# Designs tried in a protein design run: peptides against a protein of PDB entry 3J47. Part 146

Target 1, 121 residues: chain A of PDB entry 3J47
Amino acid sequence: IRLTNQLKSLKGLQSKLKDVVEYLDKVINKELPINHTILGKLQDVFNLLPNLGTPDDDEIDVENHDRINISNNLQKALTVKTNDELMVIYISNLVRSIIAFDDLIENKIQNKKIQEQRVKD
Target 2, 69 residues: chain B of PDB entry 3J47
Amino acid sequence: YEEKEESNLAATKSMVKIAEQYSKRIEEEKELTEEELKTRYVGRQDPKKHLSETADETLENNIVSVLTA

## One batch from the design tools (peptide; made by RFdiffusion4, then SolubleMPNN)

Design b2_p30_1_s2
Fold by OpenDDE base, seed 3:
Structure b2_p30_1_s2 (fold): chain B 121 residues (1-121), chain C 69 residues (1-69), chain A 30 residues (1-30)
Amino acid sequence: as target 1 above (121 residues)
Amino acid sequence: as target 2 above (69 residues)
Amino acid sequence: SEEKEKENLDFLNLQIEQQKALLEYGETLA
């Protein structure tokens, strides 16, 4: 669900960007006048977001190491931060798994000992 | 799109909390390991079980964190 | 970069395989 929502948001952004490009092309070709309202909104979006586009778009060379990029659509520095966080989570999961297995093994050993004692009684 | 954006925002907030809770989770894992070692030595089943459960909860939280990252 | 993304994916896959191995070992002990 979360991944689907992220993908949907990205697709929506891509569609809007495409519409803007198409509009600009029409203006250049003198087919339609420039929509100043749409351009203003787009400019505001670009000012608020460090990186806009799809994962297939070329990375923008801006350093931002302090934030995790949830959409994987941030500058190179944000990508590094995201990777570091994912690595930490992975290591944590591995450690938890190992502990769980150790406990399982110990439980099995104890169960075996209990069974052996019951046979002796 | 609005629902997805809201979900992403919530996930981002959760990630911030995950960073803070990560240290606590590591400590909980250590406690589970110590309890397991003590259970092996003392033979108390209940403490060992509790340690195992805590380890499982920590694992689950990490999985959720990966999904929200 | 694409290379970093691949590395992350490989790491995740390794974790999945380790978990599977642990589960299989647990079943053997049961």
Scores: peptide ipSAE 0.450, ipTM 0.844, DockQ to the pose 0.018; fails the geometry check
Fold by OpenDDE base, seed 2:
Structure b2_p30_1_s2 (fold): chain B 121 residues (1-121), chain C 69 residues (1-69), chain A 30 residues (1-30)
Amino acid sequence: as target 1 above (121 residues)
Amino acid sequence: as target 2 above (69 residues)
Amino acid sequence: SEEKEKENLDFLNLQIEQQKALLEYGETLA
């Protein structure tokens, strides 16, 4: 049951990621106007998601030298590190979910084979 | 600022440790998947189930880690 | 169908590989 729920969640996440990629591609191709709301939500997701795909983007904002930036840089570094850790955790969770899903599929296949064998007998 | 830096460094070190633990968990998950693959070939349900259970445990641990982070 | 299950498994395997790659990348960054 938990595995099934995780698989469902993973599937949902995958679908969402696909939608995001498709959206980003459309934006890059100028096929759709940049929906600021979607972009903002994506940014929020990326902010909440430790920068999984763009670890380098966290380095760019380091250039503003003001004293507040050191704390912000530390917070940013911590945020980046936290983001990296969260990313690793996220990826790990995804991997686990995928593995769990694979196992679920295998179990279903086995169950189906068992059922087919029962029907043949 | 220095205290914060030290705290951040400590936090970073802790995160690195968590990452290492995560990597180990990922490896365990891979092993479970391999066992599942092997069990698919061998037709033994028990190893596959064990792999699935281990993968689930790894996932749960990761979720707990995320929640505790 | 068994074919659909196989496709799902293949997809999951692909996702697992992608996640592994991401994990490896993360490990490289960390």
Scores: peptide ipSAE 0.438, ipTM 0.838, DockQ to the pose 0.025; fails the geometry check
Fold by OpenDDE base, seed 5:
Structure b2_p30_1_s2 (fold): chain B 121 residues (1-121), chain C 69 residues (1-69), chain A 30 residues (1-30)
Amino acid sequence: as target 1 above (121 residues)
Amino acid sequence: as target 2 above (69 residues)
Amino acid sequence: SEEKEKENLDFLNLQIEQQKALLEYGETLA
């Protein structure tokens, strides 16, 4: 469900971006007048998006560096953080699996011992 | 789209919480493993079982965290 | 039956070692 919602959101964004591009192309080609409302909304979106083009922006909030890939440079830092988190989760899962397996083996051994005792009996 | 965005935000918050809890879960897993080892030596099934159960819970939580991430 | 149990234990131990190695690798990356 969560993944589906994320995909839907991404698809919606993609569609909107496509529409904007198409509109911009039409404006450039003088086929349609500039839609000021759409442009304003796009500007707002760009202002909210992490700056993709400025590699040198020193004010990368250090706190966001360890989080998920959102935009290119900030996105890269966020990507690294996300990867690290995923690795930790992966390792944790492996550890849990091993522990579970160990317990399973122990249970099997115990069961066998019980069965052997019953047969002697 | 708004609903998905809200869901993603919630997921992100959950990830942060998972990261905080991860260390604790790892510690719990270690404790369970030690109990299992002790149980193997002592021949007491109960401590081993408890360790195993804790390990399983830790694994499950990790899996959920991975899926959320 | 005892031989099978031994094999299972050996396999578990191998898995544990593998997980430890992965953990160590993760720590080196972090």
Scores: peptide ipSAE 0.436, ipTM 0.842, DockQ to the pose 0.013; fails the geometry check
Fold by OpenDDE base, seed 4:
Structure b2_p30_1_s2 (fold): chain B 121 residues (1-121), chain C 69 residues (1-69), chain A 30 residues (1-30)
Amino acid sequence: as target 1 above (121 residues)
Amino acid sequence: as target 2 above (69 residues)
Amino acid sequence: SEEKEKENLDFLNLQIEQQKALLEYGETLA
């Protein structure tokens, strides 16, 4: 059950990472302004998290999204700068999620190796 | 409006600081991930565990930063 | 499979690198 939940979280994280990569590509190509596109993708990721992530991850992402929106409203005069900061925070969270996913995968691999070794013994 | 602007400026400065910290954390996480990959290949559990712990700490710090933002 | 897990890990590492690049770019803008 725990491993299954971890795998689900990893899949969700992988999907988010893919979206971030797509966003980064668009930014590199100057197709979209950095902040707006990132915020849009973050919103999409947060909207998908309840379906893909663990409840805890989903709650964290939803809270972050709401805070980002509140922050953007409060900092409307500094919208561009605020958006950049929010984007950085989002990317940071995504990176952390990716690392966590990598750890989960590694743990799963280790568990499988241990199980295989036990079967051989 | 002026109070909001001042608050927004302070928040923005805080976010910039968080962004810098995040960048550093990402670099640390990257290093740990590489070490974890190496450890996975070599079969040493301790380096992998350390990488995982560092990644978790980085995640926690990012969450705190998001919450503070 | 172990191979699939390795592929996922490689993908995650690539994503982390991309995120780092984005962060660096954001810092340069800020």
Scores: peptide ipSAE 0.450, ipTM 0.835, DockQ to the pose 0.026; fails the geometry check

Design b2_p30_1_s4
Fold by OpenDDE base, seed 5:
Formats: C-alpha cells, structure tokens, sequence
Structure b2_p30_1_s4 (fold): chain B 121 residues (1-121), chain C 69 residues (1-69), chain A 30 residues (1-30)
C-alpha cells in the first residue's frame, strides 16, 4: 500500500513537473504570465516528497535556487528542512541498530555460557 | 493523488513530532547501552536486558519515523 | 560456535564504526 501510494505520487509529480516546464517555457517566451498557482502546487508536491539527494546535494540545490526566484528560495528551504529531518531519522535508526546488535551479541555470549555450564553438569 | 498527498502531509506532521522527541529517544538509548555495559562487567543479565530492550524500542520508533518520512 | 561469535563481534565493530562515521557527519552539518 505505501509503495503503491508513493509510486502514484511520483507519477503525479512527474506529470505536474511536465506541466510546469511547459508553462515556464511559455512564460520565458512571453506567451503567458507566470502562474503562481502552478508554482504553489509544485511546491506542495516537493514538500511531500522525501529528498533523495545527500545533504550536500540539497545544499547545492538550495544555492542554485537562491539565485533565481523567491519562490525557489522557499522551495529550497523546505527541501533543506526535509533533508535535515531525514538525516536525523537515519542517524537514530543506525544508533538503535547498533545497540540492538550489541544486545544480540551479549545474549549470544550468555547463551553460550549457559550451554557450557549445562555440559559440565 | 489527493489521497496520497493527504497521507504525506500527515506523515510530515508525524515526522515533526518525532523530531521533537528524538533527543529524548537518543538519551534513552544511551542509558540502555550504559546499563548493558554495566551488566557485562557485573555479570547481571537483567540490567543488560533492560537496556537492550530500551534500545530496541528506540530503534523501532526511528524505523517507523523513517517509513513515515 | 566460537568462530561464529568472533564473526558477530567483528560485525558489531563494523557497525559501531559506521555509526561513528554517521555521527561525525551529523556534527559537520550542525
């Protein structure tokens, strides 16, 4: 279910991105004015997507956005925030994993000792 | 798409909450590890077990957070 | 059994090292 939802979201984002690109091209060509509604929707989509890049990659994207538009700055800021949160979660998971592993080792050692004692009896 | 968006929004809110509690969870994990270490030295299984269990709980919570993210 | 235990220990050591690296990375971001 989760994977399916993620895939659907990705497809939706892809379609929207395509629409945005087309719109941006028209704006660049002075055929249409900038549609703020489209940009807002795009931002919402980005905010919902996990950052797939490394934190370093995200910083690069943020820097690029600062050069272009206020809207891009906001998007970049949101992306950075998301990345930071993901990083924290990742680190936490690793720490927990290590602790769990340590416990497993200890349990194994204890079990071995118990078995050895049983053999001696 | 709308349903997924709503789900993602909810997940994001959950992540924020998780982040707020993250520091506390880390501390709890550390405490468990310390108890485990003490148990290794003293040969007392119970404190070590407790520490391990707390660490596992912390790990599980983090995993859930990641999956929600 | 002893060999298995040694392998487990080595694995744990590796995980600990990985966690340390991640912690260091987190500190660089802060």
Amino acid sequence: as target 1 above (121 residues)
Amino acid sequence: as target 2 above (69 residues)
Amino acid sequence: EKEKEEKDLKFLELEIEQQKALLEYGETLS
Scores: peptide ipSAE 0.444, ipTM 0.849, DockQ to the pose 0.015; fails the geometry check
Fold by OpenDDE base, seed 4:
Structure b2_p30_1_s4 (fold): chain B 121 residues (1-121), chain C 69 residues (1-69), chain A 30 residues (1-30)
Amino acid sequence: as target 1 above (121 residues)
Amino acid sequence: as target 2 above (69 residues)
Amino acid sequence: EKEKEEKDLKFLELEIEQQKALLEYGETLS
């Protein structure tokens, strides 16, 4: 369910991004006025995305290539962070599993002792 | 889409929380291990049980964290 | 029962070793 929802969100985002690109192209071509509302929503989406270095407004043009790189770098950084978190979780799970296993062994030993006592009685 | 976005946001927040709690969970695990060790040496069932329970809780939390990630 | 216990112990030892290795790896990444 969660994965499916994530995929749906990603697809929705992709579609929206495509729409924005199309809109931006129309604005650049002076076919449509700049729709500030759409831009604002896009900005919100970008902000909700881990800060792909929101390029400060001023450096937009030359920075587009750099922005793509920055976005990629941020995405990479986020990926690394996610990997680190996953590793930590994995290690924690293993540790817990080991502890649980130790407890199981101890329980088994206790059960064996109980059985031995019963045989002696 | 919005529901999924909300779910992802919640998951992200949960991941952050998990990261913060990870160190604490490790400490709790150590405590449980010590209790188990003590129980093994002393034969006290109660401390051992408590350790096991804490370990289980830690495991569950980690699993939830993994599922949220 | 003894054989099972021995297997369990071996499994536990292996898990502990794996956890140690992972911990060490995590430390190297830090």
Scores: peptide ipSAE 0.452, ipTM 0.857, DockQ to the pose 0.013; fails the geometry check
Fold by OpenDDE base, seed 2:
Structure b2_p30_1_s4 (fold): chain B 121 residues (1-121), chain C 69 residues (1-69), chain A 30 residues (1-30)
Amino acid sequence: as target 1 above (121 residues)
Amino acid sequence: as target 2 above (69 residues)
Amino acid sequence: EKEKEEKDLKFLELEIEQQKALLEYGETLS
């Protein structure tokens, strides 16, 4: 569900970005006036986005190493943090899986015991 | 889209606490494992079940945390 | 019950494989 929602949001964003690009092209070509409202909203979105502008090569590498590519400069630092968090989550999931496996083994043992008892009766 | 964004935001906020919660969850998981071991030893299903459930909850929380990350 | 148990086992095996893959990835980062 969460992944689906994220994908939907990304798809929506992609579509919107495409529309914006098309609009900007029309404005550049003087086919349409600049829609100030749309531009303002876009600016707000860009301001909320981590600075994608001039990631120094060093910042890009750090972000890519630590976190999955969200966006270049701030994204690189955030990427590292995300990687650490993902590792923690992974370890946690592994531990939970191990526990679940242990429970499954126990359940199997119990089931076998029950079956053996039924055969004796 | 908005609903998904809200969910992602909530998940992101939760992730900040995930690290702390993760440590606690690991401890809880260990406790559950001990209870399971005790249940296996005693042959009582109830403590084992409880440990298993706690472990499952810990795993689920970790998975959710990872997915939110 | 046996079928359910088999499904649970398969699920656990898949999870273990995924966890192993994540561990390997983590090791590559180290």
Scores: peptide ipSAE 0.486, ipTM 0.862, DockQ to the pose 0.018; fails the geometry check
Fold by OpenDDE base, seed 3:
Structure b2_p30_1_s4 (fold): chain B 121 residues (1-121), chain C 69 residues (1-69), chain A 30 residues (1-30)
Amino acid sequence: as target 1 above (121 residues)
Amino acid sequence: as target 2 above (69 residues)
Amino acid sequence: EKEKEEKDLKFLELEIEQQKALLEYGETLS
């Protein structure tokens, strides 16, 4: 669900960016007046959103601070940080799974012993 | 879109917290393992169960962290 | 109880598989 929401947000931003480009083209062609409000909102979006999701940002090696972002492609440093965090989470999950498995095995053994004792009695 | 953005922001904040809590979670996992070991030797089912439950909680937290990431 | 244990085992197996997939994804990102 969260990943889907992030993807949807990214798609929304992409669509909005496309709309802005189309608008700018129309302004250049003198078909529409310059809308300063749209440009201001777009600038705000670009300032608030890490440059992670836009295809155009793939060309700019921007050093962004270590933030866990799904899109590892935009900033190599961010990608590395995200990878490290994911690896840590993965290892942690693996360890937890192993512990849970060990507990399950022990429970099974105990249950078997209990059953054997019941049969003997 | 706004709801998803809010969710992503919350997830990011959670990730920062996860990094801080990761060490603690590892320690909790170790404690669970020790309790399991103790339960195997002492035959006390309750400590072993508690350890298992703590391990499960730790696993769940890690899964949530992965989903948040 | 035995059925519950079997379900728990299956759940754990699924989680391990998910973790493997996550690791593979992480390796792809690396």
Scores: peptide ipSAE 0.513, ipTM 0.867, DockQ to the pose 0.018; fails the geometry check

Design b2_p30_2_s1 (from b2_p30_2, 21 letters changed)
Fold by OpenDDE base, seed 2:
Structure b2_p30_2_s1 (fold): chain B 121 residues (1-121), chain C 69 residues (1-69), chain A 30 residues (1-30)
Amino acid sequence: as target 1 above (121 residues)
Amino acid sequence: as target 2 above (69 residues)
Amino acid sequence: AAKKEELKKAAELQEKKAQLLREIQELLDK
C-alpha cells in the first residue's frame, strides 16, 4: 500500500517534471511566453533544493529586463537542472518502488514456500 | 552577470553532484535487487531482506529529496 | 501454479526495475 502510493506519487512527480521540462523547452524555443508562475515554482523548487551556491541571490535587483532575462535564463537553467534532478529523483523513486515490489513479491513467494513446507510436514 | 553565471555554474556543479549521488543510489538499489535475485537463487533470506531494505531506503531518500525539492 | 505466477510477477517486476534503472542512468547521463 505505502509503496504503491509512493509509486503513484513518483509517477505524478515524473509527469509534472516532464511537463516542466516541456514547458521549459517551449520557453527556450520561444514557443510560449515565460510563465512567471511556473518559473517561480521552479525557483521555489530550486530554492528547496540544497542551496546550490550563493545565499546572496536574494538581493539581485530585478530591475533590468535583460537582467530579468538572464535571471530567467539562470532560473531556466536552474529550472532545467532542477527538473532534471527531479526527473532523476522521480525515476529513482520509481526504481526503488519497483524494487520494493519485487521484494514484496519475493517475500510473498517465500511465505508461500514456508506455508507449503509446513503443510508437507 | 558574472556572479550569476558563477552561481549558475555552482548550481550546475551541485546538480551534477546530486546526479552522481543519485546514480550511486540507483546502483545501490540495483545491487540490492541483484542481491534479492541472488537470494532467490541461493535461498538466502537475509541478503534478499537486505536488498529490500536498501531499496526501500533508497526510495525513501529519493522521496525525501523530491519532497524537499 | 500460484508459485509460478508469483515468480512470473517477480520477474516482471525485476524487468521493470531494470528498465527504470536504465532510464535513471540515461537521465543521469544527460
Scores: peptide ipSAE 0.474, ipTM 0.848, DockQ to the pose 0.018; fails the geometry check
Fold by OpenDDE base, seed 4:
Structure b2_p30_2_s1 (fold): chain B 121 residues (1-121), chain C 69 residues (1-69), chain A 30 residues (1-30)
Amino acid sequence: as target 1 above (121 residues)
Amino acid sequence: as target 2 above (69 residues)
Amino acid sequence: AAKKEELKKAAELQEKKAQLLREIQELLDK
């Protein structure tokens, strides 16, 4: 169920990205004005896609965004916010992993102490 | 697709709430780590166990947050 | 000797955890 929903979400995102690209091409060609609804939907999609980039990879995407138009500022801000939230989640998971590792080490030390005590007894 | 969009919006709102709780979870994790350190030095199993349990709970919550993000 | 080494590794892990927690706190304060 979860994997299927994720796959469906990815397919939906892919379709939406295609629509956005087509729309952006029309805007570049001055065929259509900037559609706020499409941008809002794109923002929603970006907010829904955890870009699990390492913090260092996020800097690379920020430089490419500086060259594209004012409409991207709100989208950029939402993307930055989402990236920040994802970074926090990533760091938290890392911290928890470290804590779990520390507990494993301590458990191993305790087990060794118990075993040594049993051999003495 | 529309149902997924609604689900995604709800998930995003949930993520914001999770982010607010995340700071508290980090503090709980820190407290557990300090108790583990104290238990390691003092040999008191109970504080260390409590710290480990809180760290595990914090980890689980972060995993759930990642899974819901 | 092995226990001392394990204790040292656990102390290093604790220090890394404390560092990571500080980094998280700094990120949350931004």
Scores: peptide ipSAE 0.436, ipTM 0.844, DockQ to the pose 0.016; fails the geometry check
Fold by OpenDDE base, seed 5:
Structure b2_p30_2_s1 (fold): chain B 121 residues (1-121), chain C 69 residues (1-69), chain A 30 residues (1-30)
Amino acid sequence: as target 1 above (121 residues)
Amino acid sequence: as target 2 above (69 residues)
Amino acid sequence: AAKKEELKKAAELQEKKAQLLREIQELLDK
């Protein structure tokens, strides 16, 4: 139940991110006018999210290379840190998935043993 | 600039805390896997189930952390 | 025979899990 709810939440987030990307692409292509309300919400999300997108800010503070810095040049170093964090999260998710599969296999083995015992009785 | 730097510092501290929580979750996942292994040998379903559930919770928390990151 | 094969698969999955956990720990230590 909890895992299913988490998967649903993850899918919802993925869908929302996809919608944002599609919206941004449409704005870039001038297919849709810039919706200020959506942009404001997106800006709030980007302010809460490490700003992935704005390339222009030049000042790379070298000392913060290992730190997630919100500012654009700091965001490159922070993008590296964010990428590392994302990698850790990805690996963690993989590990949890493997553990969940292992548990499923074990549950299947146990269920099979229970069935074999029932057939012997 | 200073306000932004302070906000970035707070965000960085939050990320460090998330990393520590992640490390703890990985350890909890290992403990669950060991309990699952022990449960396979002992035939006690309950410890194995608990380990599996904790591993799932750890995975879910990591997924949520990735989604929020 | 099928149970033995399932047990082997489960052991392999546990090893993969342990490996993944080590990789996660290594990433966290960076």
Scores: peptide ipSAE 0.462, ipTM 0.844, DockQ to the pose 0.016; fails the geometry check
Fold by OpenDDE base, seed 1:
Structure b2_p30_2_s1 (fold): chain B 121 residues (1-121), chain C 69 residues (1-69), chain A 30 residues (1-30)
Amino acid sequence: as target 1 above (121 residues)
Amino acid sequence: as target 2 above (69 residues)
Amino acid sequence: AAKKEELKKAAELQEKKAQLLREIQELLDK
């Protein structure tokens, strides 16, 4: 059971990583709804966590239930942390894009000022 | 399974390190933006250009970090 | 007039950037 949960969590992480890569590709393409996609993927990971705790119908001994719940909570916390980290990375990329855009605007303004000065001379 | 777990742990540690580096880069980018603002008043184009270049580099590094995560 | 408008837009974008940076920092501190 624990190993299976770890494998499932790992698969979930792998899927999330794939989604993050896809998201990054979309960011590169200037797709703004990026925060929603990351959040959605995080939610998907969280939604997969409860499914990791669904015992297959075999008599899972009651003592393992508490440990499984603790493990699931820990895995959930780790998944949340991973998601938060991914969100930070995403926001950071967005900020960089905004900075680059601001610089572009400033460059454009400077170019216009130069042109106006040339017309006055 | 153990090998995969170890690999994931290493990856997670790497991500934490990247996050710390990213936080530092964000602060550096902010400082550069302030310099750009000051440069608009002082009329010095060079600091502004440098800020833009640093912001671009920071962006690239974040993209690489995300791809590596 | 157009230059003034562009400057205003650039300032607004800079403010948004600063807000995003603060949010990122806040997220990192959690």
Scores: peptide ipSAE 0.466, ipTM 0.848, DockQ to the pose 0.018; fails the geometry check

